# Peptides against a protein of PDB entry 1EBD, part 21

Target 1, 138 residues: chain A of PDB entry 1EBD
Amino acid sequence: KASYEGKVAAEAIAGHPSAVDYVAIPAVVFSDPECASVGYFEQQAKDEGIDVIAAKFPFAANGRALALNDTDGFLKLVVRKEDGVIIGAQIIGPNASDMIAELGLAIEAGMTAEDIALTIHAHPTLGEIAMEAAEVAL

## One batch from the design tools (peptide; aimed at target 1 D83 E108 A109 D115)

Design b2_p18_3_s3 (made by RFdiffusion4, then SolubleMPNN; from b2_p18_3, 7 letters changed)
Fold by OpenDDE base, seed 5:
Structure b2_p18_3_s3 (fold): chain B 138 residues (1-138), chain A 18 residues (1-18)
Amino acid sequence: as target 1 above (138 residues)
Amino acid sequence: DDKVVALIEEGRANRRAA
């Protein structure tokens, strides 16, 4: 957030039209395992009266995670039931800090769980877990 | 009230209008 705001400010100072345009802001904790989140948590959505599906898939079932011997944690998608739109995502596990970017993009673009489920991910990769979680939401 | 979705949608509208 601060980095983005700094970029916007620099562009404005340089005489280019620019405005701060906030979207879903990712949050990352560089712990072991890493934690990352973007958009709604499941309970936050429920508290606001949004009917959601919480689709969870464990790293223990991911081929790349197994190969790396780093299988702690999971990916969770928070999907609005009305239209299948992804409104939040949480990752606890290997490379969560980088993997959250795909899901941030998905939320910003208004993608559905089906969009992610139908997106081909390279095999074997940690990123496949997003596809697997999306399939759970279908 | 879907605050996060509202912010996302507002951002999309702004980017499309720019």
Scores: peptide ipSAE 0.019, ipTM 0.485, DockQ to the pose 0.079
OpenDDE base, seeds 1, 2, 3, 4: peptide ipSAE 0.019, 0.016, 0.009, 0.018; ipTM 0.405, 0.374, 0.370, 0.421

Design b2_p18_3_s4 (made by RFdiffusion4, then SolubleMPNN; from b2_p18_3, 6 letters changed)
Fold by OpenDDE base, seed 3:
Structure b2_p18_3_s4 (fold): chain B 138 residues (1-138), chain A 18 residues (1-18)
Amino acid sequence: as target 1 above (138 residues)
Amino acid sequence: DDRVVALIEEGRANRRPA
């Protein structure tokens, strides 16, 4: 059943008719720290019976964030364990509202954590935190 | 919005050590 639910969820995310309808719409809250999300939250996925990995990486460990003295927060990837597909992401921290777009694209394209981990990000940048979080999921 | 509040609070707590 868990595998079936995961498949149905993936089909819904891709815009196909499904009994379990879900659309990955980005949401941004310009708080301090800034908050952005797209796709599944961790507990939301669990409630639907999807076995997930929550891969979290802190801005406190990001070189650019340190240089900017803006290190509050983290990036979290919600990754389906069965196939490594990213089904959700949350960013709390600097430039979250812009950085969420990369992960929105990844979710829409059905990419895996490995895909992001293997994507070269410039150093040092805030954006490289996506790669770091993806590596945590592997 | 409860989960957003929780995430923001978690983010504030997740800062580099003093």
Scores: peptide ipSAE 0.311, ipTM 0.805, DockQ to the pose 0.026
OpenDDE base, seeds 1, 2, 4, 5: peptide ipSAE 0.163, 0.132, 0.295, 0.295; ipTM 0.724, 0.706, 0.801, 0.801

Design b2_p18_4 (made by RFdiffusion4)
Pose (drawn by RFdiffusion4):
Structure b2_p18_4 (pose): chain A 138 residues (1-138), chain P 18 residues (1-18)
Amino acid sequence: as target 1 above (138 residues)
Amino acid sequence: HDHNWERAATFAEELAAA
């Protein structure tokens, strides 16, 4: 957040019509099962007065997570029911800090669960859980 | 939907910079 604004400030000073414009910022916590979040939590969304569906997919079902032998965790997609647009995501499990980038890019650009579900992911990887979760969302 | 790729690109650049 600080670095982004740093650029916006210098650009505005120079005359560039720069402004602060992002839909979300990811936050990561390096706990044992590292966790990452971006966008709305399922509760924040409905408290905001939004009809949102949430899809939750477990690492226990992913093959790579079984190989890593760390199966405690999940990925959650908070999706606007009215248009399938993803507005928040939460990952708890190995490499959540890296996996969060994909869901983040999707939120910033206004993509849908289908957009992600129709994207072929690597197998066997953790990042593909997002694919399976969006499949669940659909 | 019309996606905001400019915003997404800026976001990706910030991630790379971090």

Design b2_p18_4_s1 (made by RFdiffusion4, then SolubleMPNN; from b2_p18_4, 9 letters changed)
Fold by OpenDDE base, seed 1:
Formats: C-alpha cells, sequence, structure tokens
Structure b2_p18_4_s1 (fold): chain B 138 residues (1-138), chain A 18 residues (1-18)
C-alpha cells in the first residue's frame, strides 16, 4: 500500500495523471498462519447491500498443503451473485502472502469465479485452492 | 505493510471462523 501510494505520488509529480485505487490493494499479515485479503470482506459487502456468495475451501483438502503438513486455514472468495464477479478474497494459511496476488489480479480485471475455475492450476500446488473455491461459487 | 484497525478487526473475525 505504501509502495503503491508512493508510486502514484511519484507519477503525479512526474506529470502523469494517476489515482489511488484501494479496491485491489492487498493487505497481508506475516503471522503464523499468514493472513491476506484483497477487495471486499463478506460482511463488508453485505453491509453495502451487495448480494454475495461466500465460497470457502479449506487447506485441509489441498494436496500440496497436506504434503507440506501445513493444512490450517482456508481461502474465501466473495462473489457478487448478480454476475459472478469476484469482488473480494481472503486467505488464512500457507503462502497466503503470495497467493493473494492472483486474486488481486482477478479482481482488478473484473474476472468471474468461472474464469478462475476454468483456469488450470498446476498440480499439486497451494494455488489450486483458488480454483477449488471458485468451483464452490459456481 | 500498514494495517488499519478496521481491517485488523475483519481479520480477527475471519480467524474466528477458521
Amino acid sequence: as target 1 above (138 residues)
Amino acid sequence: MELDMERAARFAALLAEA
């Protein structure tokens, strides 16, 4: 966030029109387990009157997480029911700090849960959990 | 990375449902 704000400020100073868009700015806590989020939390969306599907998938069901013996936590997608667009994502678990980037990209691009579900993720990887959660949202 | 108190509270709630 600070780096992004700095970049926007630098671009503005350099004469390039720029604005800070906080919608797709991730938040990461490097705790154990790691926590990461981008976009809307479920309750946040509901409070704003957005009808959402909260699709949750546990790391306990992820093959790579099992192989790593690090299965605590889950990934949650917040999907707008009207059009299936992903408007938020949260991850608690292994590699959350890096995995959130894929979901940030998806949200920034206005992708749907179907887009993620149809994207092949390497097997076995922690990243498959995004695909699995997207399938739950369908 | 800085985390505001509102976001921290949302993470706490998320952890509670883990």
Scores: peptide ipSAE 0.352, ipTM 0.803, DockQ to the pose 0.032
OpenDDE base, seeds 2, 3, 4, 5: peptide ipSAE 0.328, 0.344, 0.331, 0.349; ipTM 0.800, 0.800, 0.785, 0.811

Design b2_p18_4_s2 (made by RFdiffusion4, then SolubleMPNN; from b2_p18_4, 9 letters changed)
Fold by OpenDDE base, seed 1:
Structure b2_p18_4_s2 (fold): chain B 138 residues (1-138), chain A 18 residues (1-18)
Amino acid sequence: as target 1 above (138 residues)
Amino acid sequence: MELDMERAAEFAALLAEA
């Protein structure tokens, strides 16, 4: 499937970002497929000396994505190896701009990949891909 | 807030993986 680069936007978290220190500020590119990120990119973490594992799961293996015939892309979790805490996430694919919110919440809460893996997602949904990627990290 | 060019480049790289 052909893709195109769209507008890059940094999303503001509700409230007063000038007064609140948020760890997880989402960023979105409204392209086709959509792109979204929150927290660390893999290389950023490595550059800061954080030992991470990148856990990747493709939309081509997601039941809802298959049903929608929109299977380009993947979800990537950046997980700190020391304690399994999710410190970043990227999504390239359908509904990325909305799906990133779940992962932003997880990062802000200091959740682990195990926490996400054990969170039941409705089937079949695009959101299941977060659970699948988390399982890869285990 | 605005994204820096470094993050934009990361998105471009991820798109290339897709």
Scores: peptide ipSAE 0.304, ipTM 0.772, DockQ to the pose 0.042
OpenDDE base, seeds 2, 3, 4, 5: peptide ipSAE 0.259, 0.304, 0.277, 0.295; ipTM 0.765, 0.773, 0.757, 0.767

Design b2_p18_4_s3 (made by RFdiffusion4, then SolubleMPNN; from b2_p18_4, 8 letters changed)
Fold by OpenDDE base, seed 1:
Structure b2_p18_4_s3 (fold): chain B 138 residues (1-138), chain A 18 residues (1-18)
Amino acid sequence: as target 1 above (138 residues)
Amino acid sequence: MELDLERAARFAELLAEA
């Protein structure tokens, strides 16, 4: 957020019209395990009256996580039931701080769980967990 | 990354789910 605001400010100073857009700003905690989120948490969506699917997939079932012996946690996708659009994502686990970027992109682009499920992820990688969670949401 | 107290609390809840 601060980096983005700095970029907008720099562009404004340079004479380029720009606006701060707070859509899909990620939040990260560099703990062990790492925590990351973007968009809606499940309960936030529910509190706003959005009917959602919360699709979870555990790192314990991810091949790369197993190979790394780092299997704590999960990825959760928050998917709007009406149209399958991803409106939030949370990751507790290995490399969450970097992996959240894919989901941020998905939310910014208005992608659906199907879009992610149909996106080939390299095997074996931690990133496959996003595809797996998306499949759960289908 | 900036983190507000509300999100921190939500992360704590998620950690409890893990």
Scores: peptide ipSAE 0.371, ipTM 0.817, DockQ to the pose 0.032
OpenDDE base, seeds 2, 3, 4, 5: peptide ipSAE 0.336, 0.361, 0.352, 0.365; ipTM 0.806, 0.813, 0.806, 0.818

Design b2_p18_4_s4 (made by RFdiffusion4, then SolubleMPNN; from b2_p18_4, 8 letters changed)
Fold by OpenDDE base, seed 1:
Structure b2_p18_4_s4 (fold): chain B 138 residues (1-138), chain A 18 residues (1-18)
Amino acid sequence: as target 1 above (138 residues)
Amino acid sequence: MELDMERAARFAELLAEA
């Protein structure tokens, strides 16, 4: 957020009109396990009256996580039931701080769970967990 | 990255789900 605001400020100073856009700003805690979030948490969506699917997939079922012996946690997708659009994502687990970027992109682009499910992820990678969670949401 | 207390609390809840 601060980095993005700095970029907008720099562009404004340089004479380029720009606005701060707070859509899909990620939040990260560099703990062990790492925590990351972008968009809506499940309960936030529900509190706003959005009917959602919360699709979880555990790192314990991810091949790369198993190979790394780092299988704590999960990825959760928050998917709007009406149209399948991803409106939030949370990751507790290995490399969450980097993996959240894919989901941030998906939310910014208005992608659906189907879009992610149909996106081929390299095997074996931690990133496959996003595809797996998306399949759960279908 | 910057976190507010509400977001931190939500992360704590997620950790409890793990």
Scores: peptide ipSAE 0.356, ipTM 0.810, DockQ to the pose 0.032
OpenDDE base, seeds 2, 3, 4, 5: peptide ipSAE 0.324, 0.332, 0.330, 0.352; ipTM 0.801, 0.801, 0.797, 0.809

Design b2_p18_5 (made by RFdiffusion4)
Pose (drawn by RFdiffusion4):
Structure b2_p18_5 (pose): chain A 138 residues (1-138), chain P 18 residues (1-18)
Amino acid sequence: as target 1 above (138 residues)
Amino acid sequence: VDPAKKAAAQKAIEALAS
């Protein structure tokens, strides 16, 4: 957040019509099962008065997570029911800090569960859980 | 939705998904 604004400030000073414009910022916590979040939590979304569906997919079902032998965790997609647009995501499990980037890019650009679900992911990887979760969302 | 931004993000996501 600080670095982004740093650029916006200098650009505004120089005359560039720069402004602060992002839909979300990811936050990561390096706990044992590292966790990452971006966008709305399922509860924040409804409390905001939004009809959102939430898809939750477990690492226990992913093959790479079994190989890593760390199966405690999940990925959650908070999706606007009215248009399938993803507005929040939460990952708890190995490499959540890295996996969060994909869901983050999707939120910033306004992509849908289908957009992600129709994207072929690597196998066997953890990043693909997002594919399976969006499939669940659909 | 900005289509150009969405298309760029899609390509970035496909790269990550690889």

Design b2_p18_5_s1 (made by RFdiffusion4, then SolubleMPNN; from b2_p18_5, 10 letters changed)
Fold by OpenDDE base, seed 3:
Structure b2_p18_5_s1 (fold): chain B 138 residues (1-138), chain A 18 residues (1-18)
Amino acid sequence: as target 1 above (138 residues)
Amino acid sequence: VDEEKRKAALEQIKELAA
C-alpha cells in the first residue's frame, strides 16, 4: 500500500507533457492527517507557464471539522486565471482520501471554480470546504 | 522501507501543496 501510494504520488509530481494535456489521476497518502492530490500543483502549473490562482481554505474554518475536533490542514484549488477552470487540487486534512474524488471529477469534466461554488453541499459537512475554497477563487 | 517511502511521499506532497 505504501509503495503504491509512493508511486502514485511520484506520478502526480512528475507533471504533464503540456499545459493543455493534464490527467486527473488522484494521489493519496493515508497519513494523519491524510493527504490527497489531483491534477496540477501550483508551482507545477507556474513552471509550465500557466497563470493560476491558488485558492486555499482551512479546515479550522469548516463547521463539521470543528464539530469533530479535527481541524488540521486545508483544501487548495489550483485555478487557471484565463477561464476559471480547475486544473488541480490538494487536500491535507480529515477524510482527504475520499473528498478528493469530487475535485477529480470536476477537473476531468473541465469545470470552473464557479461551478463548484454554485454546487449545493450538505451542511455541515467536511466536503463543504470544496465550495468554500471555490468561492475564494472567484 | 515502505514506511520510509510513504513518509517521503507525504513530505513531497506537503511541500508542493504549501
Scores: peptide ipSAE 0.080, ipTM 0.660, DockQ to the pose 0.029
OpenDDE base, seeds 1, 2, 4, 5: peptide ipSAE 0.043, 0.070, 0.049, 0.062; ipTM 0.650, 0.659, 0.653, 0.629

Design b2_p18_5_s2 (made by RFdiffusion4, then SolubleMPNN; from b2_p18_5, 7 letters changed)
Fold by OpenDDE base, seed 2:
Structure b2_p18_5_s2 (fold): chain B 138 residues (1-138), chain A 18 residues (1-18)
Amino acid sequence: as target 1 above (138 residues)
Amino acid sequence: VDEAKKAAALAQIKELAA
């Protein structure tokens, strides 16, 4: 967030005005398990009158997490029902701090849950959990 | 690192993500 804001400020000073879009700026806590969030939380979306699907998938059902014996937590996608666009994501679990980047990209690009669900993820990987959660949202 | 701030942020995210 600070780096992004600094970049925007630098661009503005250089004569290139930029808008700050905080929707796709991730927040990370390097705890054990790690926590990461980007975009809307489910309740935030509801409070703003957005009809959403909250799709949750546990690391306990992820093959790589099982192999690593690190299965605490889950991934949650917040998907706008009208068009299937991903507007938020939260990850509590292994490698959440890095995995949030895929979903930040998806939100920034206006991608849908279907886009993620149809993206082939390597097996077995923690990243598959994003695909699995996206499938839940369909 | 401010562990208290970290703990608070962790709790907040967990609560909102539940």
Scores: peptide ipSAE 0.101, ipTM 0.685, DockQ to the pose 0.026
OpenDDE base, seeds 1, 3, 4, 5: peptide ipSAE 0.034, 0.086, 0.087, 0.094; ipTM 0.630, 0.668, 0.662, 0.675; seed 1 fails the geometry check

Design b2_p18_5_s3 (made by RFdiffusion4, then SolubleMPNN; from b2_p18_5, 10 letters changed)
Fold by OpenDDE base, seed 5:
Structure b2_p18_5_s3 (fold): chain B 138 residues (1-138), chain A 18 residues (1-18)
Amino acid sequence: as target 1 above (138 residues)
Amino acid sequence: VDEEKKKKALEEIKKLAA
């Protein structure tokens, strides 16, 4: 079981088997804006009968993104309702390719939205958007 | 070609992540 970041198409991401241990393999598209995903998409989880909370937070509301004049996009967490465990995340926006790593780690470790919400993130940073999205999921 | 590929992937991810 080894996970590596890769440059892949959305179809490849969506087609990744969710029943195996490779759920936490991050995938990135180095576009403008960047895209990154790890774990379940919301609809993918629903199709498998998982009751989820989809929590989004826009970069337009992130202080660092505003300072950088790079506010397109959002971070989305897919959280299993029964226990609050994060099972997926998508980022469209600045530095998504790097920011997805935190969430990949969280998913692999079986962390909850509360765990991320309570994790102190430096201010102002792009990364604190993960904390904001996690708070939305609570 | 690369830009077209990225554009397609971007649009699909945006759709799935919306």
Scores: peptide ipSAE 0.153, ipTM 0.724, DockQ to the pose 0.028
OpenDDE base, seeds 1, 2, 3, 4: peptide ipSAE 0.126, 0.138, 0.123, 0.129; ipTM 0.697, 0.720, 0.705, 0.699

Design b2_p18_5_s4 (made by RFdiffusion4, then SolubleMPNN; from b2_p18_5, 7 letters changed)
Fold by OpenDDE base, seed 5:
Structure b2_p18_5_s4 (fold): chain B 138 residues (1-138), chain A 18 residues (1-18)
Amino acid sequence: as target 1 above (138 residues)
Amino acid sequence: VDEEKKAAALKQIQELAK
């Protein structure tokens, strides 16, 4: 848990019209820094009896974030230990509102941390942090 | 159901930001 400052403007992203409940419903808070989440939080997973690893990587270690002088926050992946499937993700930091989409897609598709770790991300980009966090989960 | 899930997630994000 980290402390951040800024005005919070919450936005819950709507899903597609369907009778089917989607697995990954993203949520975004437009603050400074931005916050975004999709899928399980770590404690939610634990409370449901899912054995998870929480893989965290800081923006302070991301080259693009450093170049932008915007290094506050982190990306956190919630990975089910049994099969390595990503079941949740949280981003506190620059461009979190857009970056959450990659992870929402990954969760909805049932991808693993390995899938993300092996996905080539452009350098230098903020998006590389997803790959870095995925590597932490391995 | 979707709205309830989204609301819960937002609440938890807010807790992370504290």
Scores: peptide ipSAE 0.226, ipTM 0.776, DockQ to the pose 0.044
OpenDDE base, seeds 1, 2, 3, 4: peptide ipSAE 0.113, 0.025, 0.039, 0.108; ipTM 0.710, 0.585, 0.671, 0.705

Design b2_p18_6 (made by RFdiffusion4)
Pose (drawn by RFdiffusion4):
Formats: structure tokens, C-alpha cells, sequence
Structure b2_p18_6 (pose): chain A 138 residues (1-138), chain P 18 residues (1-18)
């Protein structure tokens, strides 16, 4: 957040019509099962007065997570029911800090569960859980 | 809503990542 604004400030000073414009910022916590979040939590979304569905997919089902032998965790997609647009995501499990980037790019650009679900992911990887979760969302 | 160009760029980045 600080670095982004740093650029916006200098650009505004120079005359560039720069402004602060992002839909979300990811936050990561390096706990044992590292966790990452971006966008709305399922509860914040409905408290905001938004009809959102949530898809939750477990690492226990993913093959790479079984190989890593760390199966405690999940990925959650908070999706606007009215248009399938993803507005929040939460990952708890190995490499959540890296996996969060995909869901983050999707939120910033206003993509849908289908956009992600129709994207072929690597197998066997953890990042593909997002694919399976969006499939659940659909 | 974001522009088609911005969405296309983001999707390219996503496919490059996954």
C-alpha cells in the first residue's frame, strides 16, 4: 500500500493525472499453515448488503497437498451471486501467500468464477485448487 | 468495471502464473 501510493504521489506531483485505484490488496500471514486474504470475507460481503455465494475447497483433496503431507487448509471464493464476479478469496494452507496472487489478479480485473474454472491449471499443484473451487462455485 | 484490455492483460498474467 505504501509503495503504490508512493508512485501515485510522484506522478501527481509531475502532472500525471494519477489516482489511487485498486479494488483490493492481499494480506498474508506467515503462520504454520500460512494464510492469505484478498477482497471481502464471506461475512463482510453480506453485511455490506451483497448477495454472495461462497465456495470452499479443501487441500485434503488436492494431490500435491497430499505429497507435501500438509492437508490442513482450504481455499474460499466469495462470489457475487448476481454476476459470478469474484470479490474476495481466502487461502489457508501451504504456499497460500503465492497462490493468492492468481485470485488477486482476478478480483482486480473483475473476473468470474467461470473465467478461472475455464483456465487449465497445472497438475499436480496447489494453485489448481482455485480451479476446482471455481468449478464448485459454478 | 475494468476495461477489456485490462481484463485480457490480467488473464494473460494469470495463465502465465498457473
Amino acid sequence: as target 1 above (138 residues)
Amino acid sequence: SRTAEERAAAMAAIKALV

Design b2_p18_6_s1 (made by RFdiffusion4, then SolubleMPNN; from b2_p18_6, 9 letters changed; failed a check: too like the target's own chain)
Amino acid sequence: MASEEEKQAALERIKALV

Design b2_p18_6_s2 (made by RFdiffusion4, then SolubleMPNN; from b2_p18_6, 11 letters changed)
Fold by OpenDDE base, seed 1:
Structure b2_p18_6_s2 (fold): chain B 138 residues (1-138), chain A 18 residues (1-18)
Amino acid sequence: as target 1 above (138 residues)
Amino acid sequence: MASEAKKEEALAKIKALV
């Protein structure tokens, strides 16, 4: 939030059109395990009357997480049922702080769960969990 | 179950950092 608001303010002062979209701003907690979020939480979407699918996949089923012996947590996608568009994502687990960036990009681009499910991720990687969670949403 | 609920609660608190 604060860094992005600072950038928007600087761009506005420089005479560039700029707006703050809080839905696209990632939030990270560098705990053990790490926690990250971008866009809607499932309950937030429901409270706004958005019909959503909450697709969850555990790191305990991810090949790279198993190889690292770091399998605590999950990835959750919040997918709008009307059109399959990803409107939020949450990660708790290994590398959550960096992995949230892919999902932030997907949300900003208006991508669907199908777009992520069809994106080839390198094997074995932690990032494959995004594909696996997207497949759960289909 | 208890561990997952605690993790989801931790995630919900991240919204306050946005």
Scores: peptide ipSAE 0.122, ipTM 0.713, DockQ to the pose 0.026
OpenDDE base, seeds 2, 3, 4, 5: peptide ipSAE 0.034, 0.024, 0.029, 0.080; ipTM 0.628, 0.544, 0.641, 0.688

Design b2_p18_6_s3 (made by RFdiffusion4, then SolubleMPNN; from b2_p18_6, 11 letters changed)
Fold by OpenDDE base, seed 2:
Structure b2_p18_6_s3 (fold): chain B 138 residues (1-138), chain A 18 residues (1-18)
Amino acid sequence: as target 1 above (138 residues)
Amino acid sequence: MASEEKKKEALEQIKALV
């Protein structure tokens, strides 16, 4: 957030058209396990009257998480039911701080759960959880 | 013991916020 706002401010001062879009700004807590979020929470979307699917996939079902012996937590996708667009994501688990970047990109680009589900992820990786959660949303 | 229990409680609280 602060670095992004600083960049937008610098661009504005330089006379470049720039807008602060907060939709795809991640929030990260470097705890153990790590916590990351981008876009809408499920309840926040509901409170705004957005009909959503909350697709959840656990790290305990991921081959890389098992191999690391770090299986606490899950990834949650918040998907708008009308069009399948990903509007939020939350991750509690290993590497959440880095994994949120893919989902931030997906939200910023207006991608669907289908777009993520059809994206080939390397095996075995923690990133496959995004694909698996997207498949749950279909 | 008390540290691991607190870590578990904190994790459950965080999981409930998501």
Scores: peptide ipSAE 0.105, ipTM 0.681, DockQ to the pose 0.019
OpenDDE base, seeds 1, 3, 4, 5: peptide ipSAE 0.103, 0.057, 0.046, 0.098; ipTM 0.722, 0.689, 0.670, 0.715

Design b2_p18_6_s4 (made by RFdiffusion4, then SolubleMPNN; from b2_p18_6, 7 letters changed; failed a check: too like the target's own chain)
Amino acid sequence: MASEEEKAAALAKIKALV

Design b2_p18_7 (made by RFdiffusion4)
Pose (drawn by RFdiffusion4):
Structure b2_p18_7 (pose): chain A 138 residues (1-138), chain P 18 residues (1-18)
Amino acid sequence: as target 1 above (138 residues)
Amino acid sequence: ARTDEEKAAALDALADRL
């Protein structure tokens, strides 16, 4: 957040019509099962007065997570029911800090669960859980 | 929901910011 604004400030000073414009910023916590979040939590979304559906997919079902032998965790997609647009995601489990980038790019650009679900992911990887979660969302 | 063009423009803007 600080670095982004740093650029916006210099550009505005120079005359560039720069402004602060992002839909979300990811936050990561390096706990044992590292966690990452971006966008709305399921509760924040409905408290905001938004009809959102949430899809939750476990690492216990993913093959790479079994190979890593760390199966405690999940991925959650908070999806605007009115248009399938993803507005928040939460990952708890191995490499959540890296996996968060994909969901984050999707939120910033205003993509849908289908957009992600129709994207072929690597197998066997953790990042693909996002694919399976969006499939659940659909 | 955004169009493909709008999504591409948002990703370009994000890339600039990064």

Design b2_p18_7_s1 (made by RFdiffusion4, then SolubleMPNN; from b2_p18_7, 12 letters changed)
Fold by OpenDDE base, seed 2:
Order: structure tokens, then C-alpha cells, then sequence
Structure b2_p18_7_s1 (fold): chain B 138 residues (1-138), chain A 18 residues (1-18)
């Protein structure tokens, strides 16, 4: 957020037409385990009257997390039920701060859970959890 | 940076989620 707004401000100062324009802003807490979120939380979507599927996949079921001996936490996708569009994601676990970028891209692009589920992720990686959570949402 | 049309489309999409 701040870095993006800083770029918009610099462009405006330089006399270039620019505006703050974002659909999803990532939030990260560099704790152990790391916490990351983008878009809607499940409860926020429900409070706004959006019917959602909350698909959750644990790090304990991921081959890379097992190999790293770091299996705490999960990835959660918040998927709009009517069309399968991803509207939010939350990650608690190793590398959550970097992993959230893929899901931010998916939300900004309008991807569905099917789009992620059908995307081949490298094995073994922590990123495969996004694919696995997307499969749960189908 | 995004064009005005691309910006308008992204903002419209955000509004359509609510």
C-alpha cells in the first residue's frame, strides 16, 4: 500500500496523470508463523451479504512444509459461491509474506478457484498449498 | 501506469464485489 501510494504521489508531483487504483491490498505481519491477507475475510464477505466458500488447506499436508519441518498454519481462500471468483485469501505459515502475492494477483485479475486448481505448481513447494486450497473450493 | 479506462474498470470491479 504505502509504496504504491508513494509512486502515485511521485508521478503526480512530476505532472503525470496518476491515481490510486487497487482492488486488493496485501497486509503482512512478519511474526512466527507469518500472517498475510489480501481481499475479503470470510466474515467481511458474509456481513456484506456475499455468499462465499471458505476453502482451507493446512501446511501440515504440504510436502515442502514437511521437508522444512515447518507445518504450522494454513491457507484460506474466500471464494464467491455464485461464480467461483476468488475475493480474498489469508495465510498463516512459512513464507506467507511472499505467497500472498500470487493470490493478490489472482484477485486483481478476477481468477476463479478453478483457474488456480488447474495451474501446475512446482513440486515440492509451499505454493502448492494455493492449488490444494483451490481444489477444496471446487 | 494504467490508462484511465483500465483504472475505471478495476474500480468498477471492486464495487461489483459489494
Amino acid sequence: as target 1 above (138 residues)
Amino acid sequence: RLSEAERAARLARLAALR
Scores: peptide ipSAE 0.022, ipTM 0.540, DockQ to the pose 0.072
OpenDDE base, seeds 1, 3, 4, 5: peptide ipSAE 0.018, 0.020, 0.021, 0.018; ipTM 0.532, 0.587, 0.560, 0.523; seed 4 fails the geometry check

Design b2_p18_7_s2 (made by RFdiffusion4, then SolubleMPNN; from b2_p18_7, 12 letters changed)
Fold by OpenDDE base, seed 2:
Structure b2_p18_7_s2 (fold): chain B 138 residues (1-138), chain A 18 residues (1-18)
Amino acid sequence: as target 1 above (138 residues)
Amino acid sequence: APSAAERAERLARLAAYE
């Protein structure tokens, strides 16, 4: 966030038009397990009058997490019901700090749960959990 | 928590994806 805001500020000072899009700015806590979030939380979306599907998938059901013996937590996608657009994501679990980047990209690009569900993820990887959660949202 | 202006901007951004 600070780095992103720094870039925006530098561009503004240089006379380049730039906008801060807080929707796709990730927040990470490097705890054990790691916590990461981008975009809307489910309740936040509801409070703003957005009808959402909260699609949750546990790391305990992920092959790579099982292989690593690190299965705590889950990934949650917050999907707008109207059109299936991903508007938020939360990850509590292994490698959450890096995994949030895919979902940040998806939100910034206006992708749907279907887009993620149809994206081939390598097997077995922690990243597959995003695909699995997206399938839940369909 | 985001300000009212920030929330409005976020909603406007999301609306552009419709």
Scores: peptide ipSAE 0.021, ipTM 0.449, DockQ to the pose 0.051
OpenDDE base, seeds 1, 3, 4, 5: peptide ipSAE 0.013, 0.019, 0.024, 0.017; ipTM 0.488, 0.488, 0.477, 0.422; seed 4 fails the geometry check

Design b2_p18_7_s3 (made by RFdiffusion4, then SolubleMPNN; from b2_p18_7, 11 letters changed)
Fold by OpenDDE base, seed 3:
Structure b2_p18_7_s3 (fold): chain B 138 residues (1-138), chain A 18 residues (1-18)
Amino acid sequence: as target 1 above (138 residues)
Amino acid sequence: ALSREEREARLARLAALA
């Protein structure tokens, strides 16, 4: 957030119209396993009266995670039921700090779970788990 | 650390993108 706001300010000062209008701000904890989050948590959405589906997929079922012998944790997508739009994501597991970027992009762009599910991910990769979780949400 | 108002505004932006 701070880095993005700084860039917006710099662009404005340089004469390029810009405004802070982020939809999702990533948060990362570099623990073992790593934790990353962007957008709504499931309970936050429910507290605000948003009907959501929480689509969870474990790293224990991911081919690359198995190959790396690093299978703790999961990826969770928070999807608004009304229209399938992704409004949040959480990752606990290997490479969570980097993998959250794809989901941040998806949320900022207003993408649906179907958009992620229909995006080809390389096999076998950790990132493939995003596609698997999206399929759960369909 | 987002307020309720900020979260509501965020949701409105998401809806506009859909």
Scores: peptide ipSAE 0.025, ipTM 0.552, DockQ to the pose 0.052
OpenDDE base, seeds 1, 2, 4, 5: peptide ipSAE 0.015, 0.015, 0.020, 0.016; ipTM 0.505, 0.519, 0.531, 0.443

